Peptides against a protein of PDB entry 6PSE. Designs and how they scored, part 3

Target 1, 78 residues: chain A of PDB entry 6PSE
Amino acid sequence: PSEEEEYARLVMEAQPEWLRAEVKRLSHELAETTREKIQAAEYGLAVLEEKHQLKLQFEELEVDYEAIRSEMEQLKEA

## One batch from the design tools (peptide; made by RFdiffusion4, then SolubleMPNN; aimed at target 1 E42; its pose is not in this set)

Design b2_p27_3_s4
Fold by OpenDDE base, seed 4:
Structure b2_p27_3_s4 (fold): chain B 78 residues (1-78), chain C 78 residues (1-78), chain A 27 residues (1-27)
Amino acid sequence: as target 1 above (78 residues)
Amino acid sequence: as target 1 above (78 residues)
Amino acid sequence: SLFEEVKARELSEEERERVERLLEEVR
């Protein structure tokens, strides 16, 4: 049997004291995992916003670069 | 009493059938939350790598821009 | 770190969209 099937059997055969302890354990793990999920999401959002700002700066620089490049090309062709 | 205290009391007074159902519920929520945490981490890492590549491109463009800007400034001052 | 633990894995575009929604909800 798989570990999942074995665990399911354990839960079905367990006494109330074990079940209460398991609820407490799972509640704790869920709280920790939820905190970690939120932290990961917050970090991902921060990086995404930073990338977005960088992209805007890059596009502004591209405009400035093309303006100077074009002016320089015109001067060389004159 | 807080919701946490009320929940704790519920767990203490609950019958085995409710406890087994609660273990199942919490196990499911933990599995889902774990999956979401991993997804958030993977996405955050991908965005971080994309931002890094964009930063490299931006720095290359800055070098090119300053080269042309300097050349243009020299021409105007001559 | 958490991010280093998943470094070898890749996300599909659909998965990215789902995570983006998650990020916005946390915001």
Scores: peptide ipSAE 0.086, ipTM 0.788, DockQ to the pose 0.664
OpenDDE base, seeds 1, 2, 3, 5: peptide ipSAE 0.068, 0.056, 0.071, 0.065; ipTM 0.773, 0.772, 0.786, 0.783; seed 1 fails the geometry check

Design b2_p27_4_s2
Fold by OpenDDE base, seed 2:
Structure b2_p27_4_s2 (fold): chain B 78 residues (1-78), chain C 78 residues (1-78), chain A 27 residues (1-27)
Amino acid sequence: as target 1 above (78 residues)
Amino acid sequence: as target 1 above (78 residues)
Amino acid sequence: KLSKEEQEEILKKNKEALERARAEEAA
């Protein structure tokens, strides 16, 4: 039997005291996992924002670079 | 009474059938939330990697830009 | 492996869920 099947059997055969304890355990784990999920999402968003800002800076620098490169090329051809 | 206190009372007074259903519900929600947490973490990591690569590219471009800028400045001063 | 789009959607959903949860707690 899979662990899932064994757990399911345990739940079906469990006494109320065990079930109450399990509800408490699962509720706690769910709360913690939910908090962690939120934190992970917030972190991911922050990194996205940082990457976006960096991309904008890169694009600005690229424009400036091409401008100077073009000017330099014109000077060398004259 | 807080929702938490009401829920706690419900759990304490609940029949085994309700408790089993609640264990099942919480187990399902925990599994889903865990999956979502992992997914959020994976996304955050991917964005971090992309940001790192972009930063390297930015730094390389900055070096090239400063080189051309310096050369241009030298030509203008001559 | 989730695509970038799928990951962004998950992130968006998670963000929205967080915002809703905070709004409910504040009410």
Scores: peptide ipSAE 0.084, ipTM 0.773, DockQ to the pose 0.663
OpenDDE base, seeds 1, 3, 4, 5: peptide ipSAE 0.083, 0.081, 0.082, 0.080; ipTM 0.772, 0.771, 0.771, 0.771

## One batch from the design tools (peptide; aimed at target 1 E42 G44 L45, target 1 (a further copy) V47)

Design b2_p28_1_s4 (made by RFdiffusion4, then SolubleMPNN; its pose is not in this set)
Fold by OpenDDE base, seed 5:
Structure b2_p28_1_s4 (fold): chain B 78 residues (1-78), chain C 78 residues (1-78), chain A 28 residues (1-28)
Amino acid sequence: as target 1 above (78 residues)
Amino acid sequence: as target 1 above (78 residues)
Amino acid sequence: MLSDEELEELLRRLLEEGKRREAELEAR
């Protein structure tokens, strides 16, 4: 049987004491996993903002670069 | 009593059928939350990689910009 | 591939859902 099937059987045949312990365990793991999900989402949002700021800086530099490049090209053609 | 105390009492006094149902519910929620956590982490990593690539491009452009700026400055001083 | 805006919306949704669930769990 798969681990899932074995677990399902365990749950079905388990005594109330085991079931109560399992509820407690799962509740704890759910809480921890929820916190980890929140942290992952917060981190993702932070990195996204950093990328956005970097993109703005990059675009500004591109404008400056093109301006100088154009000026240089004009000087070379003269 | 607090909701926590009430829930704790419910778990302690619950019949096996309720406990099995609760284990099933919590297992399902844990699985879903885990998938969501993984998804958030994967997206965060993708954005981080994009930011890193953008940073490399930015640094390359800075080098090119400084080269042209220096050349232009030399031409203006001559 | 998701746009940055779509990704932001997704992450915000996940964050909000997470916070809501966390609050619900803490209230238990």
Scores: peptide ipSAE 0.517, ipTM 0.872, DockQ to the pose 0.968
OpenDDE base, seeds 1, 2, 3, 4: peptide ipSAE 0.519, 0.518, 0.515, 0.517; ipTM 0.873, 0.872, 0.872, 0.872; seeds 1, 2, 4 fail the geometry check

Design b2_p28_2 (made by RFdiffusion4)
Pose (drawn by RFdiffusion4):
Structure b2_p28_2 (pose): chain A 78 residues (1-78), chain B 68 residues (1-68), chain P 28 residues (1-28)
Amino acid sequence: as target 1 above (78 residues)
Amino acid sequence: LVMEAQPEWLRAEVKRLSHELAETTREKIQAAEYGLAVLEEKHQLKLQFEELEVDYEAIRSEMEQLKE
Amino acid sequence: PPPWYPPPPPRPPSPLELAFAAKEAELA
């Protein structure tokens, strides 16, 4: 029997004391995972923002580069 | 009276939590994998930005060298 | 916090969900 069918049998046939403990165990597991899930989403928004700021800082540098480059090309007529 | 025949509710709770835990885990993993992708994207962009900085310095110095 | 990515796509029943459905059918 697979671990899945063994567990299904355990839930449908175990005593209430065991069922209560499993409810309790899963409640802790869910609370912890919910906490991890939330932190992962916050981490995502943070790095998404960092990336956004970096993109702007990059496009700003592109404009400054073009301005200097444009002036140099004009000067090569001298 | 003996509504105490109620292992059926506990069993319903075990199943409800088991499912919620599974979906929460998927959402967590999914969220982590997306976070890693943004880090990879930011890394590529940081490399490109530092390249542009060097080139920018190269032609700021190459000009100004235009000196008369 | 709001997700900036799409939610997980639908999935078929897992081996554990199928095992619970088979056990409920056996008991029925």

Design b2_p28_4_s2 (made by RFdiffusion4, then SolubleMPNN; its pose is not in this set)
Fold by OpenDDE base, seed 2:
Structure b2_p28_4_s2 (fold): chain B 78 residues (1-78), chain C 78 residues (1-78), chain A 28 residues (1-28)
Amino acid sequence: as target 1 above (78 residues)
Amino acid sequence: as target 1 above (78 residues)
Amino acid sequence: MAIPSDEEIRAFFEAILRREEERRRAAE
């Protein structure tokens, strides 16, 4: 049987004391996992914003660079 | 009483059938939340890597820009 | 597998946060 099937059997055959403990365990793990999920999402959004700002700065620098490069090329050809 | 205290009371007073259903519910939610957390982490890492590559490109362009800027300034001062 | 676009990734993160906020409001 799969681990899932074995677990399902355990739950069906379990005593109330075990079931209460399992509810407590699962509730705790769910709360922690939920917090971690939220933190991951918040962090991911922050990094996306940082990347976006960096991209804008990069594009601005590219424009400035091309302007100087073009001017320099004109001076060298003259 | 807090919602947590009320929930704890419900669990303590619950019948086995309710407890089994709650274990099933919590297990399902935990599995889904875990999948979302993992996916969020993977996406976050991907964005971090892209940001890092962009930063390296930006720093390289800064070096090239400063070189041309300096050369141009020297030509203008001469 | 191709990495989703930044917009898709953003939408994914925002959806997570929105659902959590909705759950909190529903519990109040």
Scores: peptide ipSAE 0.597, ipTM 0.870, DockQ to the pose 0.868
OpenDDE base, seeds 1, 3, 4, 5: peptide ipSAE 0.597, 0.595, 0.597, 0.595; ipTM 0.869, 0.869, 0.869, 0.869

Design b2_p28_6_s2 (made by RFdiffusion4, then SolubleMPNN; its pose is not in this set)
Fold by OpenDDE base, seed 3:
Structure b2_p28_6_s2 (fold): chain B 78 residues (1-78), chain C 78 residues (1-78), chain A 28 residues (1-28)
Amino acid sequence: as target 1 above (78 residues)
Amino acid sequence: as target 1 above (78 residues)
Amino acid sequence: SAAEAAAEALLREFLAAMEAEEARKAAE
């Protein structure tokens, strides 16, 4: 039998006290996992914003770099 | 009474059939939330890696930019 | 990137779902 089938049998044969304890356990784990999911989402969005800002800075620097490169090339030809 | 207190009473007074159904419900929600958490974490890590690569590229460009800037400054003084 | 866009969409969906759930609870 699969672990799922074994767990299903356990739940089916369990006494009310065990079932109440299992509800409590699962509720706690669900709450924690939900909090962790939210936290991961918030962190991910923060990193996305940081990456976006960095991308803008990078593109600005590329423009400045090409400008100086072009100017230097002109000076060398003169 | 708070929703938490009401839920606690419900669990305490519930019949085994309700408790088994609640275990099943919570197990399902936990499984889904866990999968979502993992997915969020994986995507977050991917974004972090992309940001890291961009940061390296930015730093390389900064070095190149300063080199050209310095060279151009020397050419203008000569 | 496409991967980044997908990540952002997922993360925003999760946050929106949580906000909706909190709003529902507050309305009860």
Scores: peptide ipSAE 0.192, ipTM 0.789, DockQ to the pose 0.075
OpenDDE base, seeds 1, 2, 4, 5: peptide ipSAE 0.172, 0.198, 0.132, 0.201; ipTM 0.779, 0.791, 0.773, 0.792; seeds 2, 5 fail the geometry check

Design b2_p28_6_s3 (made by RFdiffusion4, then SolubleMPNN; its pose is not in this set)
Fold by OpenDDE base, seed 1:
Structure b2_p28_6_s3 (fold): chain B 78 residues (1-78), chain C 78 residues (1-78), chain A 28 residues (1-28)
Amino acid sequence: as target 1 above (78 residues)
Amino acid sequence: as target 1 above (78 residues)
Amino acid sequence: SAERERAEQLLKEFLEKMEEEKKKKEEL
């Protein structure tokens, strides 16, 4: 049987004491995993914002670069 | 009592049928939350890589910009 | 729980942002 099937059988045949302990265990793991999910989402959002700001800076620099390039071309042709 | 204390009491007084159902519920939620956490982490890493590539491009443009700026300064002073 | 709901909201927002960025790349 798969591990899942074995676990299902264990749950079906378990005594109340084991079931209470399992509820406690799963509740704890769920709380931790939920916290980690929040943390991962917050981190992802932060990186997205950083990338966005960097993109804006890059685009601004491109504009400035083209302005200088154009001015320099004019100076060389004069 | 806090919600946590009330839940703890519920678990202590619950019948085996409720406990089995609760184990099933918590197992499902844990699996789902775990999947979502992993997904968020993977996306975060992807964005981080994109940000890194953008940063490299930005730094290259900065070098080119400073080179042109310096050349233009020389032309204006001549 | 309230904590889970907050987590789901944050994840949803993050995923939506990812889809928007992906769409922008596909349009170029």
Scores: peptide ipSAE 0.194, ipTM 0.797, DockQ to the pose 0.771
OpenDDE base, seeds 2, 3, 4, 5: peptide ipSAE 0.130, 0.164, 0.171, 0.098; ipTM 0.783, 0.782, 0.783, 0.771; seeds 2, 4 fail the geometry check

## One batch from the design tools (peptide; aimed at target 1 A40)

Design b2_p29_2_s1 (made by RFdiffusion4, then SolubleMPNN; its pose is not in this set)
Fold by OpenDDE base, seed 5:
Structure b2_p29_2_s1 (fold): chain B 78 residues (1-78), chain C 78 residues (1-78), chain A 29 residues (1-29)
Amino acid sequence: as target 1 above (78 residues)
Amino acid sequence: as target 1 above (78 residues)
Amino acid sequence: AAAAEAKRAEEILRKFKEAKEKEEEEKKK
């Protein structure tokens, strides 16, 4: 049997005391996992904002670069 | 009583059928939350890598920009 | 399967935190 089938059997045959303990365990793990998920999401959002700001700076520099390149080309053609 | 205290009481007083259903519910929620946590972490890592690559491109453009700026300055001084 | 997935999740989160810490250290230099 698969681990899932074995676990399902365990749950079906378990006494109330084990079931209460399992509810407590799962509740704890769910709370921790939820907190970790939120933390990861918050970090991702922070980095995304940093990347966005960097992209804006990059695009501004590209504009400035093209302006100088164009001016340079004009000076060389004259 | 807090929601936590009320839930704890519910678990203590619950029949085995409810407890089995609650284990099933919590197991499902934990599996989903775990998947979402992984996805959030993977997304965050991807954004970090993208930001890093963008920073490298930005620094390269800065070098190129300064080179053209310097050349332009030299041409204007001559 | 669930235990293996949990371990994978922990590893990904660890790598993410390490990468973020490194980035913050580089930014402070």
Scores: peptide ipSAE 0.121, ipTM 0.761, DockQ to the pose 0.671
OpenDDE base, seeds 1, 2, 3, 4: peptide ipSAE 0.106, 0.066, 0.079, 0.083; ipTM 0.758, 0.754, 0.757, 0.754; seeds 1, 2 fail the geometry check

Design b2_p29_2_s3 (made by RFdiffusion4, then SolubleMPNN; its pose is not in this set)
Fold by OpenDDE base, seed 1:
Structure b2_p29_2_s3 (fold): chain B 78 residues (1-78), chain C 78 residues (1-78), chain A 29 residues (1-29)
Amino acid sequence: as target 1 above (78 residues)
Amino acid sequence: as target 1 above (78 residues)
Amino acid sequence: SEAARRKEEEEILRKFEEAKRKEEEEREK
């Protein structure tokens, strides 16, 4: 039997005391995993915002660079 | 009583059939939440790598911009 | 309360998924 099938059998044959302990364990793990998921989402959101701001700054610098490059080229051709 | 205290009481007073159903529910939610946590973390990592590449490109452009700016300033002062 | 915490967590997840969608849309342009 697979580990999943063995676990399912254990749950079906378990005494109430084991089941209560398992509910407590799973509830705790779910709470921790949920907290970690939220933390990962918050971090991902922050990185997205930082990347967006950096992209805007990069595009602004590209415009400024092309302006100076064009002016420099005109001065060198005169 | 708090919601947590009420839930704890429910678990303590529950019949085996309810406890088995709760173990099944929590196991399913834990598996889904774990998958979602991993997906959020992987996405955040991908965006972080993209941000890093953009930062390198920005820094390279900044160096080129300062070089042209400095040359332009020297030409205007002559 | 637990209900208030869950609501706040759901809002964070919603904002994250919305940001992901917007980023994907901008990449496709």
Scores: peptide ipSAE 0.428, ipTM 0.854, DockQ to the pose 0.863
OpenDDE base, seeds 2, 3, 4, 5: peptide ipSAE 0.424, 0.424, 0.423, 0.423; ipTM 0.854, 0.854, 0.853, 0.853; seed 5 fails the geometry check

Design b2_p29_3_s1 (made by RFdiffusion4, then SolubleMPNN; its pose is not in this set)
Fold by OpenDDE base, seed 5:
Structure b2_p29_3_s1 (fold): chain B 78 residues (1-78), chain C 78 residues (1-78), chain A 29 residues (1-29)
Amino acid sequence: as target 1 above (78 residues)
Amino acid sequence: as target 1 above (78 residues)
Amino acid sequence: TELEELLRREEERRRRRAEERRRRAAAFA
């Protein structure tokens, strides 16, 4: 049997005291996992914002670079 | 009483059938929340890698820009 | 990174949960 099937059998055969302890454990793990999910999402959003700001700076520099490159090309052809 | 205290009382007074259903519910929610946490983490790592690649490209462009700017400054002073 | 640490902690928790389930199943049987 899979571990999942064995666990399912345990839950079906377990006494109320074990079930109460399991509810408490799962509730705690759910709360922790939820906090960590939120933390991961917040971090991802912060990195996304930083990437966006960097992209804007890069695009501005590309415009300035192409302007200077074009001016230099014109000066070299004159 | 707080909702937490009421829930704790419910768990203490609950019959095995309710407790088994609650274990099943919490297990399902934990599995879903865990998948969402992993997805958020993987997404954040992808964005972090994209930001890193963009930073490298930006630094390369800065070097090229400063080279052209310096060449142009020399040409304007001649 | 913080995200890599979160993933590592999740893998560790999954391993611990699997071990705990095995121990509980064995103790109940």
Scores: peptide ipSAE 0.396, ipTM 0.861, DockQ to the pose 0.798
OpenDDE base, seeds 1, 2, 3, 4: peptide ipSAE 0.393, 0.393, 0.394, 0.394; ipTM 0.860, 0.860, 0.860, 0.860

Design b2_p29_4_s3 (made by RFdiffusion4, then SolubleMPNN; its pose is not in this set)
Fold by OpenDDE base, seed 1:
Structure b2_p29_4_s3 (fold): chain B 78 residues (1-78), chain C 78 residues (1-78), chain A 29 residues (1-29)
Amino acid sequence: as target 1 above (78 residues)
Amino acid sequence: as target 1 above (78 residues)
Amino acid sequence: SSALRAAIEAEFQARLEEMREEEEEEEEE
């Protein structure tokens, strides 16, 4: 049987004491995993904000670069 | 009593049928939350890679900008 | 990138709200 089928059988045949312990274990793991999920989302948002700021800086530099390139081309043609 | 204390009391006084249902519920929520955590981490890594590529492009443009700025300054001084 | 931001932010906010609701329910009892 798969580990999942064996676990399902264990839950079906378990005594109340084991089931209470398993509810406690799963509740703890769920709380920890939820905190880790939120932390992962916060890290993702922070990196996304940094990327957005870098994109704004890149777009500003691109505008300045094209302005200087155009001015330089005009100076070379004169 | 806090919801946590009431929930703890419910778990302590619950019948095996409720406890089995609760184990099933918590197992399902844990599996879903784990998948969501992994997905959030994968998105964060993807954004981090995009930020890295954008940083390389920014640094390349900065080098090109300074080269043109320096050339233009030389042309204006001549 | 804006769509990805909105998706990550929406998931983040939904989970923060879920945690806040759980905490508020615990404070009211």
Scores: peptide ipSAE 0.110, ipTM 0.753, DockQ to the pose 0.107
OpenDDE base, seeds 2, 3, 4, 5: peptide ipSAE 0.101, 0.091, 0.101, 0.085; ipTM 0.745, 0.746, 0.748, 0.737; seeds 3, 4, 5 fail the geometry check

Design b2_p29_4_s4 (made by RFdiffusion4, then SolubleMPNN; its pose is not in this set)
Fold by OpenDDE base, seed 2:
Structure b2_p29_4_s4 (fold): chain B 78 residues (1-78), chain C 78 residues (1-78), chain A 29 residues (1-29)
Amino acid sequence: as target 1 above (78 residues)
Amino acid sequence: as target 1 above (78 residues)
Amino acid sequence: MEALRKELEAEFEAALEAMRKAEAAREAA
């Protein structure tokens, strides 16, 4: 039997004391996992913002670079 | 009483049938939340990698920009 | 890159919103 089937049997045959403990365990794990999910999402958003700011800086530098390159090219052709 | 206290009482007073249903519910929610957490982590990693690549490109452009700027400065001073 | 950023942002925002709704639903129950 799969682990899932074995677990299902355990739940079906379990005494109330075990079931209460399992509810408590699962509730705790769900709360932790939920918090971790939120944290991961918040972190991801922060990184996205940082990347966006970096992209803007990069594009600004590209413009400045092209300006200097163009000026330099004009000086070399003269 | 807090919702948490009420829930705790419910769990303590619950019949096995309710407890089994609650274990099933919590297991399902935990599985879904876990999947979502993993997905968020994977997305975060992807963004980090993209940010890293962009940072490398930015640093390379900075080097090139400073080289041209320095050359231009020398030409203006001569 | 911008398209991917927007997609990822939407996914992260959706995840956060889903959590907020779940919390609100618990508080309302």
Scores: peptide ipSAE 0.152, ipTM 0.774, DockQ to the pose 0.151
OpenDDE base, seeds 1, 3, 4, 5: peptide ipSAE 0.149, 0.157, 0.129, 0.154; ipTM 0.774, 0.777, 0.767, 0.774; seeds 3, 5 fail the geometry check

Design b2_p29_8 (made by RFdiffusion4)
Pose (drawn by RFdiffusion4):
Structure b2_p29_8 (pose): chain A 78 residues (1-78), chain B 68 residues (1-68), chain P 29 residues (1-29)
Amino acid sequence: as target 1 above (78 residues)
Amino acid sequence: LVMEAQPEWLRAEVKRLSHELAETTREKIQAAEYGLAVLEEKHQLKLQFEELEVDYEAIRSEMEQLKE
Amino acid sequence: AEEELEAHLEELEAEEEELEAELEELEAE
């Protein structure tokens, strides 16, 4: 019997004391995972923002580069 | 009376939590895999930005060298 | 989840009222 069918048997045939403990155990597991899930989403938003700022800083540098480059090309007529 | 014949509720709770835990895990993993992708994207962009900085310095100095 | 728990509580209360009415009939008999 697989671990899944063994567990399904346990839930449908175990005593209430065991069922109460499993409810309690899963409640802790869910609370912890919910905490991890939330931190992972926050981390995503933070790196997404960092990336956004970096993109702007990059496009700003592109403009400054073009201005100097444009001037230089003009000067090569001298 | 003996509504105490209620292992059926506990069993319903075990199943409910088991499913919520599974979905929460999927959401967590999915969220983590997305976070890693943004890090990889940011890494590529940081490398490109530092390249542009060097090129920018190269032609700021190449000009100014235009000196008369 | 809270709504499912409240609905289960209302079902248990209705079943308890039905079992109390059946116990009162059996005592009267």

Design b2_p29_8_s4 (made by RFdiffusion4, then SolubleMPNN; from b2_p29_8, 17 letters changed)
Fold by OpenDDE base, seed 2:
Structure b2_p29_8_s4 (fold): chain B 78 residues (1-78), chain C 78 residues (1-78), chain A 29 residues (1-29)
Amino acid sequence: as target 1 above (78 residues)
Amino acid sequence: as target 1 above (78 residues)
Amino acid sequence: MEEERRRYREELERKRKELLERLLEELAK
């Protein structure tokens, strides 16, 4: 049997005391997992912001590079 | 009583059938929240990889920029 | 029955926690 099938059997055969404990456990796990989900999202957003800043820097450097390249080309043609 | 206190009381007084249903509900929500957490993490990793690639491109451009700057300086001094 | 339930819980918690900690650690770097 799959782990899910085994778990389902355990739940079906469980006494109320175990079920209450399992509800408590699952509630706790859900709360923690929710917190971690939010944290993961926040980290993703932070990385996205860092990438954005890097992109801006890259674009600025690209402009400067093209400017100097153009100037150099003009000097060579003169 | 707070919603949490009311919920706790409900769990304590609940019949096995309700408890089994609640375990099922919480298991489902936990599974979904876990999936969402993983998705958020995967997205963040993808963005991180994109940032890394952009950084490599930026560093390459910096090298090229310094090369042109140096060449241009040499041309101006001649 | 109690031992099976305990083992299942411990295994489930361990697997879920380990995978997610790794992903979050990579994002935090």
Scores: peptide ipSAE 0.117, ipTM 0.764, DockQ to the pose 0.020
OpenDDE base, seeds 1, 3, 4, 5: peptide ipSAE 0.112, 0.104, 0.114, 0.116; ipTM 0.762, 0.762, 0.762, 0.765

## One batch from the design tools (peptide; made by RFdiffusion4, then SolubleMPNN; aimed at target 1 I38 E42 L45 L48; its pose is not in this set)

Design b2_p30_1_s1 (failed a check: too like the target's own chain)
Amino acid sequence: MEELRAEIAEDRARAEELLKELEEKLKEEE

Design b2_p30_1_s3
Fold by OpenDDE base, seed 3:
Structure b2_p30_1_s3 (fold): chain B 78 residues (1-78), chain C 78 residues (1-78), chain A 30 residues (1-30)
Amino acid sequence: as target 1 above (78 residues)
Amino acid sequence: as target 1 above (78 residues)
Amino acid sequence: MEELRAEIAENKERADQLIEELKKKLEEEK
């Protein structure tokens, strides 16, 4: 039997004392996992902000580049 | 009685059927929360890759910009 | 336990909000 099937069997056949302990265990793990989920989400948002700032810098440089390129092109064609 | 006291009492006095249901509920919530954590991490990784690609583009443009800037500066100083 | 459950629920709600914001901004940053 798979570990999952074995666990399911344990839950079905367990005494109240084991079940109460399992409720406590799962509650604790849920709390920890929830905190980790928040951290993962916050990390993702931070990365997005970094990307956004880089995009703004890129766009600014692109404007400056096109200005110089245009000026040089005009000089070459004059 | 507070909700906490009531819940604690339920856990302490509950029959195995209720406890099994609670284990199942908590297991489902844990699985869902875990999936959401993974999803958040995957989003962050995707943005990191996008940021990396943008950075490469920025660096390419920066090289081109400096080349033109240098050429123009040389012309102005000559 | 109830206090813990309340904390979990609050944290879950906050996490869900952040994930939704992440999803939205991910699309906007493309």
Scores: peptide ipSAE 0.153, ipTM 0.792, DockQ to the pose 0.843
OpenDDE base, seeds 1, 2, 4, 5: peptide ipSAE 0.139, 0.149, 0.141, 0.140; ipTM 0.789, 0.790, 0.789, 0.789; seeds 2, 4 fail the geometry check

